# Peptides against a protein of PDB entry 3T7K, part 71

Target 1, 248 residues: chain A of PDB entry 3T7K
Amino acid sequence: KAEKILARFNELPNYDLKAVCTGCFHDGFNEVDIEILNQLGIKIFDNIKETDKLNCIFAPKILRTEKFLKSLSFEPLKFALKPEFIIDLLKQIHSKKDKLSQININLFDYEINGINESIISKTKLPTKVFERANIRCINLVNDIPGGVDTIGSVLKAHGIEKINVLRSKKCTFEDIIPNDVSKQENGGIFKYVLIVTKASQVKKFTKLINDRDKNETILIVEWNWCVESIFHLNVDFTSKKNVLYQKK

## One batch from the design tools (peptide; aimed at target 1 K67)

Design b2_p30_4_s2 (made by RFdiffusion4, then SolubleMPNN; from b2_p30_4, 15 letters changed)
Fold by OpenDDE base, seed 4:
Structure b2_p30_4_s2 (fold): chain B 248 residues (1-248), chain A 30 residues (1-30)
Amino acid sequence: as target 1 above (248 residues)
Amino acid sequence: TELEKEYEEEEKELKKLIEEVEKKYKEAMK
């Protein structure tokens, strides 16, 4: 059926997209549309797997979803596109009125606002954002909204190697793991990195650390700090935004 | 908490966005 529909076109583009969707197409596509997309070099996956070599995200805008955040870890992310790309493409293909010899849909017309070439270019870097920031091991409070698994998965996708989940009410100093990174000359290295949700946790963890490991560097941030770092594919240590406590 | 409220708002927005796209898709396929 797809072949018959596409037969009216003299040339078919090959978009070479391996994509996931977030914030769109929750109900998926019909079988014909999937086949059409496949013939156009657009393969849509339900989940992110490294083996699939995903290079595209479909979303209506920048989102804080797991899929969107992880898409910025693709190697590379080639395209971040609005769902209207698919809609307009399929609309054109299914159009009975237009004796179209060619599909005239340009990917660049459907870029997600805020995901510019600068961001895309950073996905070509050999390192991940937190790796570049010398953040390898973090502490995460267990009561974080969104869940430790989701957040942890995102963080790992972006170069965090070890996520230590802290039971906020019961944790002791011994439960806090250091960020075990070698001192690099040009990077702010924090010995303790923590993601927390409450001011009380800041007070608790700062006390625990300062009482037991005096004069060590501490970074306590909100989840939004991580999100912003991901969205920019850069950690800005000069920014105080979403930083709850910092000791250099 | 404030953070929880933010997440709830984000989820609501996400739901709305999903619905809007679905509507557009269905309309385009008519």
Scores: peptide ipSAE 0.478, ipTM 0.899, DockQ to the pose 0.861
OpenDDE base, seeds 1, 2, 3, 5: peptide ipSAE 0.475, 0.475, 0.471, 0.476; ipTM 0.898, 0.898, 0.897, 0.899

Design b2_p30_4_s3 (made by RFdiffusion4, then SolubleMPNN; from b2_p30_4, 15 letters changed)
Fold by OpenDDE base, seed 4:
Structure b2_p30_4_s3 (fold): chain B 248 residues (1-248), chain A 30 residues (1-30)
Amino acid sequence: as target 1 above (248 residues)
Amino acid sequence: SKLEEEYEKEKKELEELIKEVKKKYEEAMK
């Protein structure tokens, strides 16, 4: 059926997209549309797997979903596109009225606002954002909205190797793991990196650490700090935004 | 908590976006 539909076109583009969707197409596509998309070099996956070599995200805008955040870790992310790309494409293809010899849909017309070439280019870097920031091990409070698994998965996708989940009410100093990275010449290294949700946690963890390891560097941030870092594919240590406590 | 509220807000927004896209898709397929 897809072949019949596409037969009216003398030339078909090959978009070469391996994509996931977030904030759109929750119900998926019908079999015909899937086949059409496949014929156009557009393969949509339900989940992110490294083996699939995903290079595209469909989303209506920048989102804080797991899929969106992880898409910025693709190697590379080639395209971040609005769902209207698919909609317009399928609309054109299914159109009976238009004696169209060619599909006239340009990917570049459907870029997600805020995901610019600069961001895309950073996905070509050989390192991940937190790797570049010398954050390898992080402490995460267990009561974080969104869940430790989701957040942890995102963080790992972006170069954090070890996620230590802290029971905020029961944890002791011994439960806090250090960020085990060697001092690099140009990067601020924090020995203790923590993502927390409450001011009380800041007080608790700062006390625990300072009482036992007084001279060490500490970075305590909100989840938004991580999100912003991901969105920019850069950690800005000069910014105080979403930083709850910093000791250099 | 503030964070929980923000999370819930975001979730609702996401749901709305999904619905909007669905509507657009359905309209386009008519």
Scores: peptide ipSAE 0.546, ipTM 0.924, DockQ to the pose 0.903
OpenDDE base, seeds 1, 2, 3, 5: peptide ipSAE 0.543, 0.546, 0.540, 0.544; ipTM 0.923, 0.924, 0.922, 0.923

Design b2_p30_4_s4 (made by RFdiffusion4, then SolubleMPNN; from b2_p30_4, 17 letters changed)
Fold by OpenDDE base, seed 5:
Structure b2_p30_4_s4 (fold): chain B 248 residues (1-248), chain A 30 residues (1-30)
Amino acid sequence: as target 1 above (248 residues)
Amino acid sequence: SELDEEYKKEEEELKKLIEEVEKKYKEAMK
C-alpha cells in the first residue's frame, strides 16, 4: 500500500534518520505510515540501543525525559527535530490534491528550538560530557525523583562509569565512593561527587566526609546540575547554579 | 518536596504535549 501511495513521486528523498520519539507519537504510527517513513529512510525505534546507531530525536521542544537527555549522547546526534516534520511530510504524501512531483520537506526547517549547531557539534567529540569533566564515579541518593535506574542510565550514557546508590537515612562514610580519576589539565577533580535531593542530605554527607576524610574535595549537586550540563554538553565549574556544596 | 512537585508539573506538561501532537497527527490523517 505504501508503494502505491509513493508511486506518484518521481524521486523519493532519503533522510537517513534513525530516531526515537519523546513527548510525541506516544500511540505510534499506523502500519502504512511506518512503511512510508521507512521508504523515506526514516526509521523510528521504540527504545534506545547502542547497536541501532541512532542519530535523531523527535520532540516538540527540549525535554528532560530519559530519551531526550540520552539523545545528546548519540555519536553523533545529527538532528533534533520537531514532530511537525513527520506530520507535514505525511500530509504531503497523503494529499490527493497536490500535483507534487517531489516531496519538498526540508528537515532543517524543523529543528528543535535551543538545540543549535554548537550543541550538535559537541556530540561529535570523542568523549562524553562527564568524562571531559573528570567525573567517573558518583554517589546518588535513592530517593531521587524519576528513580535511580532512569537517572543512572542517563548519567552512564554521558560518561559516568560507576553509580553508587546511597540509602540516605542509613548510609555511613564507608558507603560513599570516591571519584577515582587521573588528574587532567583541563579541570578540577573532586574526590567525592554526590547528587542529592534535599538540604538535610547535604548536611549529613558533608559531615560524614569532613569528619573522616578531612580536606578532601567535595561536589554536591542537584539533578538539575547534571541536566544543565547535558543540555550544554559542557560542565561549567564556575557556575554555582544547582550546586549545593563545593569544597576545592 | 519542592522537587517532587516540580517533577509532577513536568510530567503533567509532558502529557499535554503528547496529547497536542497526537491531535495534530490525527487531524492531518483525516
Scores: peptide ipSAE 0.445, ipTM 0.884, DockQ to the pose 0.851
OpenDDE base, seeds 1, 2, 3, 4: peptide ipSAE 0.442, 0.444, 0.438, 0.445; ipTM 0.883, 0.883, 0.881, 0.883

Design b2_p30_5 (made by RFdiffusion4)
Pose (drawn by RFdiffusion4):
Parts: C-alpha cells; sequence; structure tokens
Structure b2_p30_5 (pose): chain A 234 residues (1-94, 102-181, 189-248), chain P 30 residues (1-30)
C-alpha cells in the first residue's frame, strides 16, 4: 500500500535517520506514513536504547525532556530537526526534494552537535564520575539518574536528605572529592557540616540540577561559572 | 484526497502544539 504511494517516484532518498521525537508525535503516525518513512531510511524509536545508535532528534525547540537531554549523548548526534521536516516530507509524498538543512532546531548549532563526536562524555571530561543526589530531586532520581549516566556519570548515590549520615556519602573517585546535587539550602548546610566535620581538608562541590542541565546544553562543564553553584570548597 | 491530507496534517500540527504546551507546563511546575 505504501509501496503504491511510492511507486509513483522514480527514486527515493535515503535520509538515514534513526530518531526519537520529544515534544512531538507522541504515538506514531498512521501505518502508511510509518511504512513510507522506513522506505526513505527514516526510523523512529519509542525510547532511547544505546544499541540502536540513534543519530537524530525531532523537537520543536530545545527542550528539557529526558529525550532531548539524552539526545545530546548520541554517538554522534547528527541531526536535530524540527518536526516540520517529517511534516513537509509526508505532505510532498502524498520528485522528493525535502532537505535536512532547512529545519534546524534554533539554538542547536554545529559547534554543539559536533561535541557529540568527542570520545568522552561531558561529565567524564569534567572529572565528575561519582555523585550524590538528594532523593527529593524534581523529576525523580530514576530519570535524572538515567540522564546523568547517559552523560558520563558512573555512580549515582541517592541520599535521603533528612536521614543520611556522612558514611552514606560517596566520594567522586576518578578534582572534587565530594559532588552533591541538591534541592534545598537546608541540604547545603547539613552536607557541608557533615563533610567538614569528618573530612575537613577535602574538596566539595554542591550544585543544583540546573547546573547539570546547562552543562549538557553546552556539552561543557564550566567551572568558572557561579550560576547554579550553591557551595564549593577547592 | 488533497483536502483530507491537509486536514490530517493540520491535526498533527495541533497535536504537536498541545504536546509542547503540556511539556512546558510540566517544566514550569518543577
Amino acid sequence: KAEKILARFNELPNYDLKAVCTGCFHDGFNEVDIEILNQLGIKIFDNIKETDKLNCIFAPKILRTEKFLKSLSFEPLKFALKPEFIIDLLKQIHQININLFDYEINGINESIISKTKLPTKVFERANIRCINLVNDIPGGVDTIGSVLKAHGIEKINVLRSKKCTFEDIIPNDVIFKYVLIVTKASQVKKFTKLINDRDKNETILIVEWNWCVESIFHLNVDFTSKKNVLYQKK
Amino acid sequence: EIEENEEYFEEIEEENKEELERIEEEEEEM
């Protein structure tokens, strides 16, 4: 059936996209539209799996979804495209000349896309390997944890902020000895006291979640930035 | 067929707009 629709074309392009959509196409399209996309070398997965080697993201804009943030750890991310690409493409299908250049997500330029080819992840480059994360983090620890691990963090230690003792805190073994992601000023006081009491001469970095988000959007951890840094001892 | 396709693609655009607004609202609630 989709072949009939495509039989009217002399030649079909191979867009070679393995993509997820975020902020768009939240189920699929109709079955015909889907089979057409595959015939054009466009495959859209429901969720991100490391072994599918996704290279594309469809999104109306830069978004803070788990999908958009994880797309910045594709190996490599080749295309970050507005949904209008698929829309214009299916409109024309229903010769093919829709191109991959008229549909960039504004704010995601080549300089950022190219960093996804780097042989390291953003937090791996920053020597942030093992972190502590408060259990009350917005988005929940499982998701935030998945995003951070997708960006080079190996160990996520979750702290029940009200209950945790110094012994629960894991060092950042790879440089900051202790890295914590927190929500409340009430947590900054408790953690700096605990660590200063027990490991006075060591280094500490305490940041908000937004510090990690900015770092991923830039694919760079800027240690000279005070933005979203709640406490540091270096 | 052309009119049906136009309507179909308008519906996709509306769904995408609503999904984007929902995600922006959830981000503001955080």

Design b2_p30_5_s1 (made by RFdiffusion4, then SolubleMPNN; from b2_p30_5, 14 letters changed)
Fold by OpenDDE base, seed 5:
Structure b2_p30_5_s1 (fold): chain B 248 residues (1-248), chain A 30 residues (1-30)
Amino acid sequence: as target 1 above (248 residues)
Amino acid sequence: KKEEIEKYFEEIKKKNEEELKKIEEKEKSL
């Protein structure tokens, strides 16, 4: 059926998209439309796997979903597109009236607002955002909204290798892991990096660390600090936004 | 046929809007 529909076009574009969807197309596509998209070089995947070499995200806008946050770690993210791209494409293809010689849909007309060339260019860098920031090992409180597995998976996609989950009420100093990074010449390495949810956790962890390791560098942030860093594909250590405690 | 196609894609748009709304209600949590 798809072949018969596409046979009315003289030339078919190859978009070379390997995509996931978030905030759109939860019900997926019918078999005919999947086959049409496949013949146009558009492959939609249900889940993110590194082996699939994903290069595209479909979303209505910038979202804080696991899929959207992870899409900014693609190597590279080539396109971040609104779902209207697929809708308009399929509408044009199903429209019987015009023996259209060509499909005339420009990908650039469907860019997600706020995902600009500056963001896309940073996804071509050989390193991940937290790797560039010398953040390799972090401590994450177990009461984080969204859960440690989801948050941890996003952080790992962005270059954090080790995530230590802290039970905030029961943890001791010995449960806190150092951020084991080689001293690179460029900029402040924090020995202890922690993501917390409450001011009481800041007080607890600062006391535990300062009582046992008084001269060490500490960074305690909210999850929003990580989100902002991901959305900018840059860690701004000059910003105090979402930083709860910093000792240089 | 044109009307049927239009209705089909309007239903998809509506479902996408409903999905987005559910995410925005939850995303206050991520």
Scores: peptide ipSAE 0.569, ipTM 0.926, DockQ to the pose 0.857
OpenDDE base, seeds 1, 2, 3, 4: peptide ipSAE 0.569, 0.566, 0.566, 0.568; ipTM 0.926, 0.930, 0.924, 0.926; seed 1 fails the geometry check

Design b2_p30_5_s2 (made by RFdiffusion4, then SolubleMPNN; from b2_p30_5, 12 letters changed)
Fold by OpenDDE base, seed 4:
Order: sequence, then C-alpha cells, then structure tokens
Structure b2_p30_5_s2 (fold): chain B 248 residues (1-248), chain A 30 residues (1-30)
Amino acid sequence: as target 1 above (248 residues)
Amino acid sequence: KKEEIEKYFEKIKEENKKELEKIEEIEKSL
C-alpha cells in the first residue's frame, strides 16, 4: 500500500533518521505510515539501544524525559525535530493525488527550540559530558524522584561509569564512593560527587565526609545540575545553580 | 479523503498535546 502511495513521487528523499520519540506519537504509527517513513529513510524505534545507532529525537520541545536526555548522548545526534515534521510529511504524501516531482519538507524547519547547532556539534565529540567534566563515579541518594534506575541510566549514557546508590537514612562514610579520576591539571576534580534531594542530606554527607576526609573536594548537587549539564552538553563549575555544596 | 486525512492528523496532534501535558505535569512534580 505504501509503495502505491509513494509511486506518486518521482523522487523520494532519504532522510537517514534513526529516531526515538518522546512527548509525541505514544500510540505509534499505522503499518502504512511506518512503511512510508521507512522508504523515506526514517526509522522510528520504541526504545534506545546503542546498537541501533540512533541519530534523531522527535519531541515537541526540550523535555526531561529519559529518552530526551539520552538522545543528547547519541553519537552524533544529527537532528532534534518537532513531531510536526512527521505529521506534515505524511500529510503531504497522503494528500497528493497527482504525480508530484518532490516532497517539499525541510528538516531544518522543524528543529526543537533550544537545540541549536552548538549543542548538536557537541554530540560529535568523542567524549561524554560528564567524562569531560572528570565525573566518573557519583553517589546518588536512593530517594531521588524519577528513581535511581532511570537517573542512573541517563547519567551512564552521559559518561558516568559508576553510580553508587546511597541509602540516605542509613549510609555511613564507608558507603560513599570517591570519584576515581586521575588529577588532571586543567579541571576541577571533585573527590566526592553526590546527587541529593534535601538539605538534610547535604548536612549529613558534608559532615560524614569532612569528619573522615577533611581535606577533600566535595560537590553536592541537585538532579537539575545534571539536567542542565546535559542540556548544554557542558558542565559549568562556575555556576552555583543547583549546587547545594561545593568544597574546592 | 482530504478531510479524512486532515481529521486523522488533527487527532494525532491532539494526542501529542495531551501526551506533552502529562509529561509537563510530571516534570513540575520532580
């Protein structure tokens, strides 16, 4: 059925998109539309798998969803597009009865606001954002909204190798892992990096660390610090935004 | 047929809007 529809066009674009969707197309697409999209070089996946070499995200705007946050770890993310791209494309294909020379849809007209070429360019870097920031091992409180698995999965996608989940009520100093990175001359390396949700946790962890390892560097942040770092594909250690405690 | 296609895609847009609204509600709670 798709072939008969597409035979109305003399030339078909190949968009070369391997995409996931978030905040759109929850119910997916019908078989005909999937076939049409496939013939146009648009393959939509339900889940992120590294093996699929995903290069595109469809979303109405910047979202804090796992899919959106992970899409910024694609190698590279080529396109971050609004769902209207697919809608307009399929609408154009289905609506035209007569032989048309070309599909007139430009990907660049459908860019997600705030995902600019500067962000896209950073996805071509050989390193991940937290890797570049010398954050390899983090401590994450177990009561984090969104859950440790989701948060942990996002953080791992962005170059954090080890996530230590802290039982906020029961943890001791011995439960806190150091950020095991070699001292690089050019970067603020924190020995202890923690993601927490409450001021009481800041007080607890700062006390535990300072009582046992007084001279070490500590970074305690909110999840929003990680999110902002992901959205910018850069860690700004000069920003106090979402930093709850910092000891250099 | 044109009207049917238009209605179909308007429905998709509405569904996408509802999905976004749900996500935004969740994101406000986090």
Scores: peptide ipSAE 0.566, ipTM 0.934, DockQ to the pose 0.939
OpenDDE base, seeds 1, 2, 3, 5: peptide ipSAE 0.565, 0.565, 0.565, 0.564; ipTM 0.934, 0.934, 0.935, 0.934

Design b2_p30_5_s3 (made by RFdiffusion4, then SolubleMPNN; from b2_p30_5, 15 letters changed)
Fold by OpenDDE base, seed 4:
Structure b2_p30_5_s3 (fold): chain B 248 residues (1-248), chain A 30 residues (1-30)
Amino acid sequence: as target 1 above (248 residues)
Amino acid sequence: KEEEIEKYFEKIKKENEEFLKKIEELEKSL
């Protein structure tokens, strides 16, 4: 059926998109539209798998969804597009009123606001954002909103190798893992990196660490610190935004 | 048929908008 619909066009674009959707197309697409999109080089996946070599995200705007945050870890993210791209494309294809011999939809007209070439260019880097920041091992409180699995999955996509989940009420110093990174000359290395949700946790963990491992470097942040770092594909250690405690 | 197409895609737009609102609400809680 898709072939018959597309037969009216003399030339079909190949968009070469391997995409996921977030905040749009929750119910997916009908079979015909999926076939149409496939013939245009647009393949939409339900889930992110590394093997699929995803290069595109469809979203109405910047979102804090797992899919959106992980899309910034694509290698590279080529396009971050509004859902209107698909809508307008399919409308043009299905419409018989427009005796158009060619599909006239430009990907660049559908860029997600705030995802610019500077961000896209950073997705071409051989390293992940937290890898570049010398953050390999983090401690994550178990009561984090969104859940440790989701948060952990996002962090891993962005170069965190080890996520230690802390039982905030029961944890001791021995439960806290160090950020096991070699001292690189050009980066602030924190021995202890923690993502927490409450000031009481800051007080607890700072005490535990300072009492047992005095003079070590500590970074305690909110989840928003990670999100901002992901959105910028850069960790700014000069910013105090979403930093709850730091000891250099 | 053209009207049906238009209605179909308007429905999709509306569904997307509604879904976005849900996501935004969830994001406020996170």
Scores: peptide ipSAE 0.508, ipTM 0.917, DockQ to the pose 0.934
OpenDDE base, seeds 1, 2, 3, 5: peptide ipSAE 0.503, 0.507, 0.505, 0.504; ipTM 0.916, 0.917, 0.916, 0.916

Design b2_p30_5_s4 (made by RFdiffusion4, then SolubleMPNN; from b2_p30_5, 14 letters changed)
Fold by OpenDDE base, seed 2:
Structure b2_p30_5_s4 (fold): chain B 248 residues (1-248), chain A 30 residues (1-30)
Amino acid sequence: as target 1 above (248 residues)
Amino acid sequence: KKKEIEEYIKKIKEENKKELEKIEEKEKSL
């Protein structure tokens, strides 16, 4: 059925998109539209899998969803597009009035606001954002909104290798893991990195660490510190935004 | 310091909540 619809075009573009959707197309597509999109080189997947070599995200804007945050870890993310790309494409294809010999839709006209070429270019880097920041091992409180598995999965996608879940009420100093990175001579390495949700946790962990390991570097952040770092694909250690405690 | 951190965390949570309320999506925002 899709072939008959597309047969009116002399040339079909190949967009070469392997995409997920977030904040749009929750009801999916009908079988005909999926087939049309597939013939145009647009494959839409329900979930992110590393094996699929995803290169595109569809979203109406920058979102804080797992899919959106993980899309910034694609290797590379080629396109971050508004859903209007698909809508306008399907509209042109289904239009009987347009004696269009060619599909005239440019991907670049549908870029998500705030995902610029500077962000896209950083997804081509051989390292992940937290890897570049010398953050390999983190401590995550068990009462994190979103859940430790989802948050942990996002952090791992962005280069954190080890996530230690802290039971904030029962944890001791021995439960806190160091950020085991080789001392690069010129890099601000924090020995202890923690993501927390409450001021009481900041007080507890700072006391535990300072009482047992007085001279070590500590970074305690709110989850938004990670989100902002992901959205920029850069960690700004000069910013105090979303930093709850820092000891250099 | 504790009060300031509590107020700061509260402010961030309120800002995030307002952003979330504007997102008409079925997916969980983080």
Scores: peptide ipSAE 0.299, ipTM 0.726, DockQ to the pose 0.023
OpenDDE base, seeds 1, 3, 4, 5: peptide ipSAE 0.298, 0.293, 0.286, 0.289; ipTM 0.739, 0.728, 0.744, 0.735

Design b2_p30_6_s2 (made by RFdiffusion4, then SolubleMPNN; its pose is not in this set)
Fold by OpenDDE base, seed 3:
Structure b2_p30_6_s2 (fold): chain B 248 residues (1-248), chain A 30 residues (1-30)
Amino acid sequence: as target 1 above (248 residues)
Amino acid sequence: MSEEEEKKEREELKKEEEEALEEDKLDKEK
């Protein structure tokens, strides 16, 4: 059926998209439309797997979903597109009225607001955002909204190698892991990095660390600090936004 | 921003994150 629909076009574009969707297309696509998209070089996947070499995200806007945050770790992310790209494309293809010799849909007209070429260019770098920031090992509280598995998966996609889960009520100093990174010249290395949810946790962890390791560097942040770092593909250590405690 | 406005913004952002993460879980279970 898809072949018959596409036979009216003299030339078919190859968009070369391997994509996931978030915040759109909850009902999926019918079999004919999936086949049409496949013939145009658009393959949509249900889940993110490294082996699929994904290069595209469909979303109506910047979102805080697992899929959107992980899409910024693609190597590279080629396109971040609004769902209207697919909608307009399929609408043009199914249109019976116009003797269209070619499909006239430009990917660049459907870019997600706020994902610019500067962000896309950073996805071509050989390193991940937290790797560039010298954050390799973090401590994460077990009561974080969204769960430690989801949050941990996003952080790992962006270059954090080790996530230590802290049981907030029972943890001791010995349960806190250091950020095992060699001193690079750019000076922004914290020995202890923690993601917390409550002011009581800040007081607890600062006391535990300062009582046992008084001269060490500490960074305690909210989850939003990580999200903003991902959205910019850059860690700004000069910003106090979403930083709960910092000792240099 | 006042300390109260900053607190309110953090609470709203936290709620949006919880909702967004829950939507992704529901989509994986289908």
Scores: peptide ipSAE 0.028, ipTM 0.516, DockQ to the pose 0.548
OpenDDE base, seeds 1, 2, 4, 5: peptide ipSAE 0.026, 0.027, 0.027, 0.025; ipTM 0.539, 0.529, 0.529, 0.521; seed 4 fails the geometry check

Design b2_p30_6_s3 (made by RFdiffusion4, then SolubleMPNN; its pose is not in this set)
Fold by OpenDDE base, seed 2:
Structure b2_p30_6_s3 (fold): chain B 248 residues (1-248), chain A 30 residues (1-30)
Amino acid sequence: as target 1 above (248 residues)
Amino acid sequence: EEKKKEEEEKEKEKKELEEALKEDELEKKL
């Protein structure tokens, strides 16, 4: 059926998109529209899998969803597009009035606000954002909103190799893992990196670490510090925003 | 035969609800 609909065009674009959707198209697409999109080189997947080599995200804006945060880890992310791209494309294809010889939809007209070429270019780097920041091993409190598995999966997508889950009420100093990165002579490496939810956790962990390992570097942040770092694909260690405790 | 169809329909609804709940979890704001 899709072939018969597309046969009215003399040439078809190949968009070469392997995409997921977030904050849009919750009802999915009908079988005919999926087939049309596939013939235009647009493949939409329900979930992120590394094997699919995803290169695109559809979203109305920057979102704090797992799909959106992980899309910034694609290798590379080629396009971050508004859902209006698909809507306008399908509308033009289903239009009986326009004897259009060609589909006139440009991907660049549908870019998500705030995902610019500077962000896209960073997805072409050989390293992930937290890897570039010398953050390999973190401590994560077990009471984090969103859950440790989801948050941990996002952090791993962005170059954190080891996530240690801390039982905030019961943990001791021995439960806290060091950020085991080779001392680069010139890099401000924090020995202990922690993501926490409450000021009481800051007081607890700073005391535990300083009582047993007095001279070591500590970084304690909120989840929002990670989100801002992901959205910019850069860690700004000069910013105090979302930093709860820092000892250099 | 009718009971088997009702069980298959309930199992289908349960799968659709479980898939919808998984999609809602994926769309959860972090």
Scores: peptide ipSAE 0.284, ipTM 0.639, DockQ to the pose 0.020
OpenDDE base, seeds 1, 3, 4, 5: peptide ipSAE 0.244, 0.254, 0.241, 0.241; ipTM 0.657, 0.632, 0.664, 0.656

Design b2_p30_6_s4 (made by RFdiffusion4, then SolubleMPNN; its pose is not in this set)
Fold by OpenDDE base, seed 2:
Structure b2_p30_6_s4 (fold): chain B 248 residues (1-248), chain A 30 residues (1-30)
Amino acid sequence: as target 1 above (248 residues)
Amino acid sequence: SSKEEEEKERKEEEEELKEALEIDALDKAK
């Protein structure tokens, strides 16, 4: 059936998209449309797997979803597109009225607002955003919204190697792990990096660390600090936004 | 107070994050 539908076109584009969707297409696609998309070089996956070599995200806008955040770790992310790309494409293909010999849909017309070429270009870098920031090991409070598994998975996708989960009510200094990175000559490395949710946690962890390991560098941030870093694919240590405590 | 506003904003952000994660969960369940 898909072949019959596409037969009216003399030439079919090959978009070469391996994509996931977030915040759109909740009902999925019918079998015919999936086949149509496949014939156009568009493969949509349900979940992110590294083995699939995903290069595209469909979303209506910048989202804080796991899929969206992880899409910025694709190697590379080629396209971040609005769902209207698929909608208009399928609409054009199913249209009996259009004596179109060719599909006339340009990917560049459907870019997600805020995901510019600068962001896309950074996904081509050999390093991940937190790797570039010398953040290898972090401490994460167990009561973080979204859960430690989801948050941890996103962070790992972006170059954090070790996620230490802290039981906020029961943790001691010995439970806090250092960010074990080799002292690079020119980069301020924070010995302790923590993601917390509450001001009380800031007070607790700062006290624990300062009492036992005086004069060490500490970075305590909110999840939003990580999100913003991901959205920009850059850690800005000059910004105080979403930084709860910093000791250099 | 500025602190109350910050807490409110944080709660709103937490809710947004929860909502966003719920959307992802729905996508995963299909």
Scores: peptide ipSAE 0.023, ipTM 0.525, DockQ to the pose 0.530
OpenDDE base, seeds 1, 3, 4, 5: peptide ipSAE 0.023, 0.023, 0.021, 0.022; ipTM 0.526, 0.524, 0.569, 0.573

Design b2_p30_7 (made by RFdiffusion4)
Pose (drawn by RFdiffusion4):
Structure b2_p30_7 (pose): chain A 234 residues (1-94, 102-181, 189-248), chain P 30 residues (1-30)
Amino acid sequence: KAEKILARFNELPNYDLKAVCTGCFHDGFNEVDIEILNQLGIKIFDNIKETDKLNCIFAPKILRTEKFLKSLSFEPLKFALKPEFIIDLLKQIHQININLFDYEINGINESIISKTKLPTKVFERANIRCINLVNDIPGGVDTIGSVLKAHGIEKINVLRSKKCTFEDIIPNDVIFKYVLIVTKASQVKKFTKLINDRDKNETILIVEWNWCVESIFHLNVDFTSKKNVLYQKK
Amino acid sequence: SEELEEEEEEVEKLEEEVEEKYEEMLEEVE
């Protein structure tokens, strides 16, 4: 059936996209539209799996969804495209000349896309390997944890902020000895006291979640930035 | 979190806008 629709074309391009959509196409398309996309070398997965080697993301804009943040750890991310690409493409299908250049997500330039080819992840480059995360983090620890691991963090230690003792805190073994991601000023006081009491001479970095998000959007951890840094001892 | 709620609402709105564009395209071609 989709072949009939496509039988009217002399030649079909191979867009070679393995993509997820975020902020768009939340189910699929109709079955015909889906089979057409595959015939054009466009495959859209429901969720991100490391072994599908996704290279594309469809999104109306830069978004703070788990999908958009994880797409910045594709190996490599080749295309970040507005949904209008698929829309214009299917509109024409129903010769094919829709191109991969007229549909960039504004704010995601080549300089950033290119960093996804780097042989390291953003937090791996920053020597942030093992972190502590408060249990009350917005988005929940499972998701935030998945995003941070997708960006080079190996160990996520979750702290029940009200209950945790110093012994619960894991060092950042790879440089900051202790890295914590927190929500409340109430947590900064408790943690700096606990660590200063028990490991006075060591280094500490305490940041908000937004510090990690900015680092991912820039694919760089800027240690000279005070933005979203709640406490540091270096 | 108020920020997270706002982000979820923005995502839902964007999805609705994209779906409307996709349905409009189908109506035009039909």

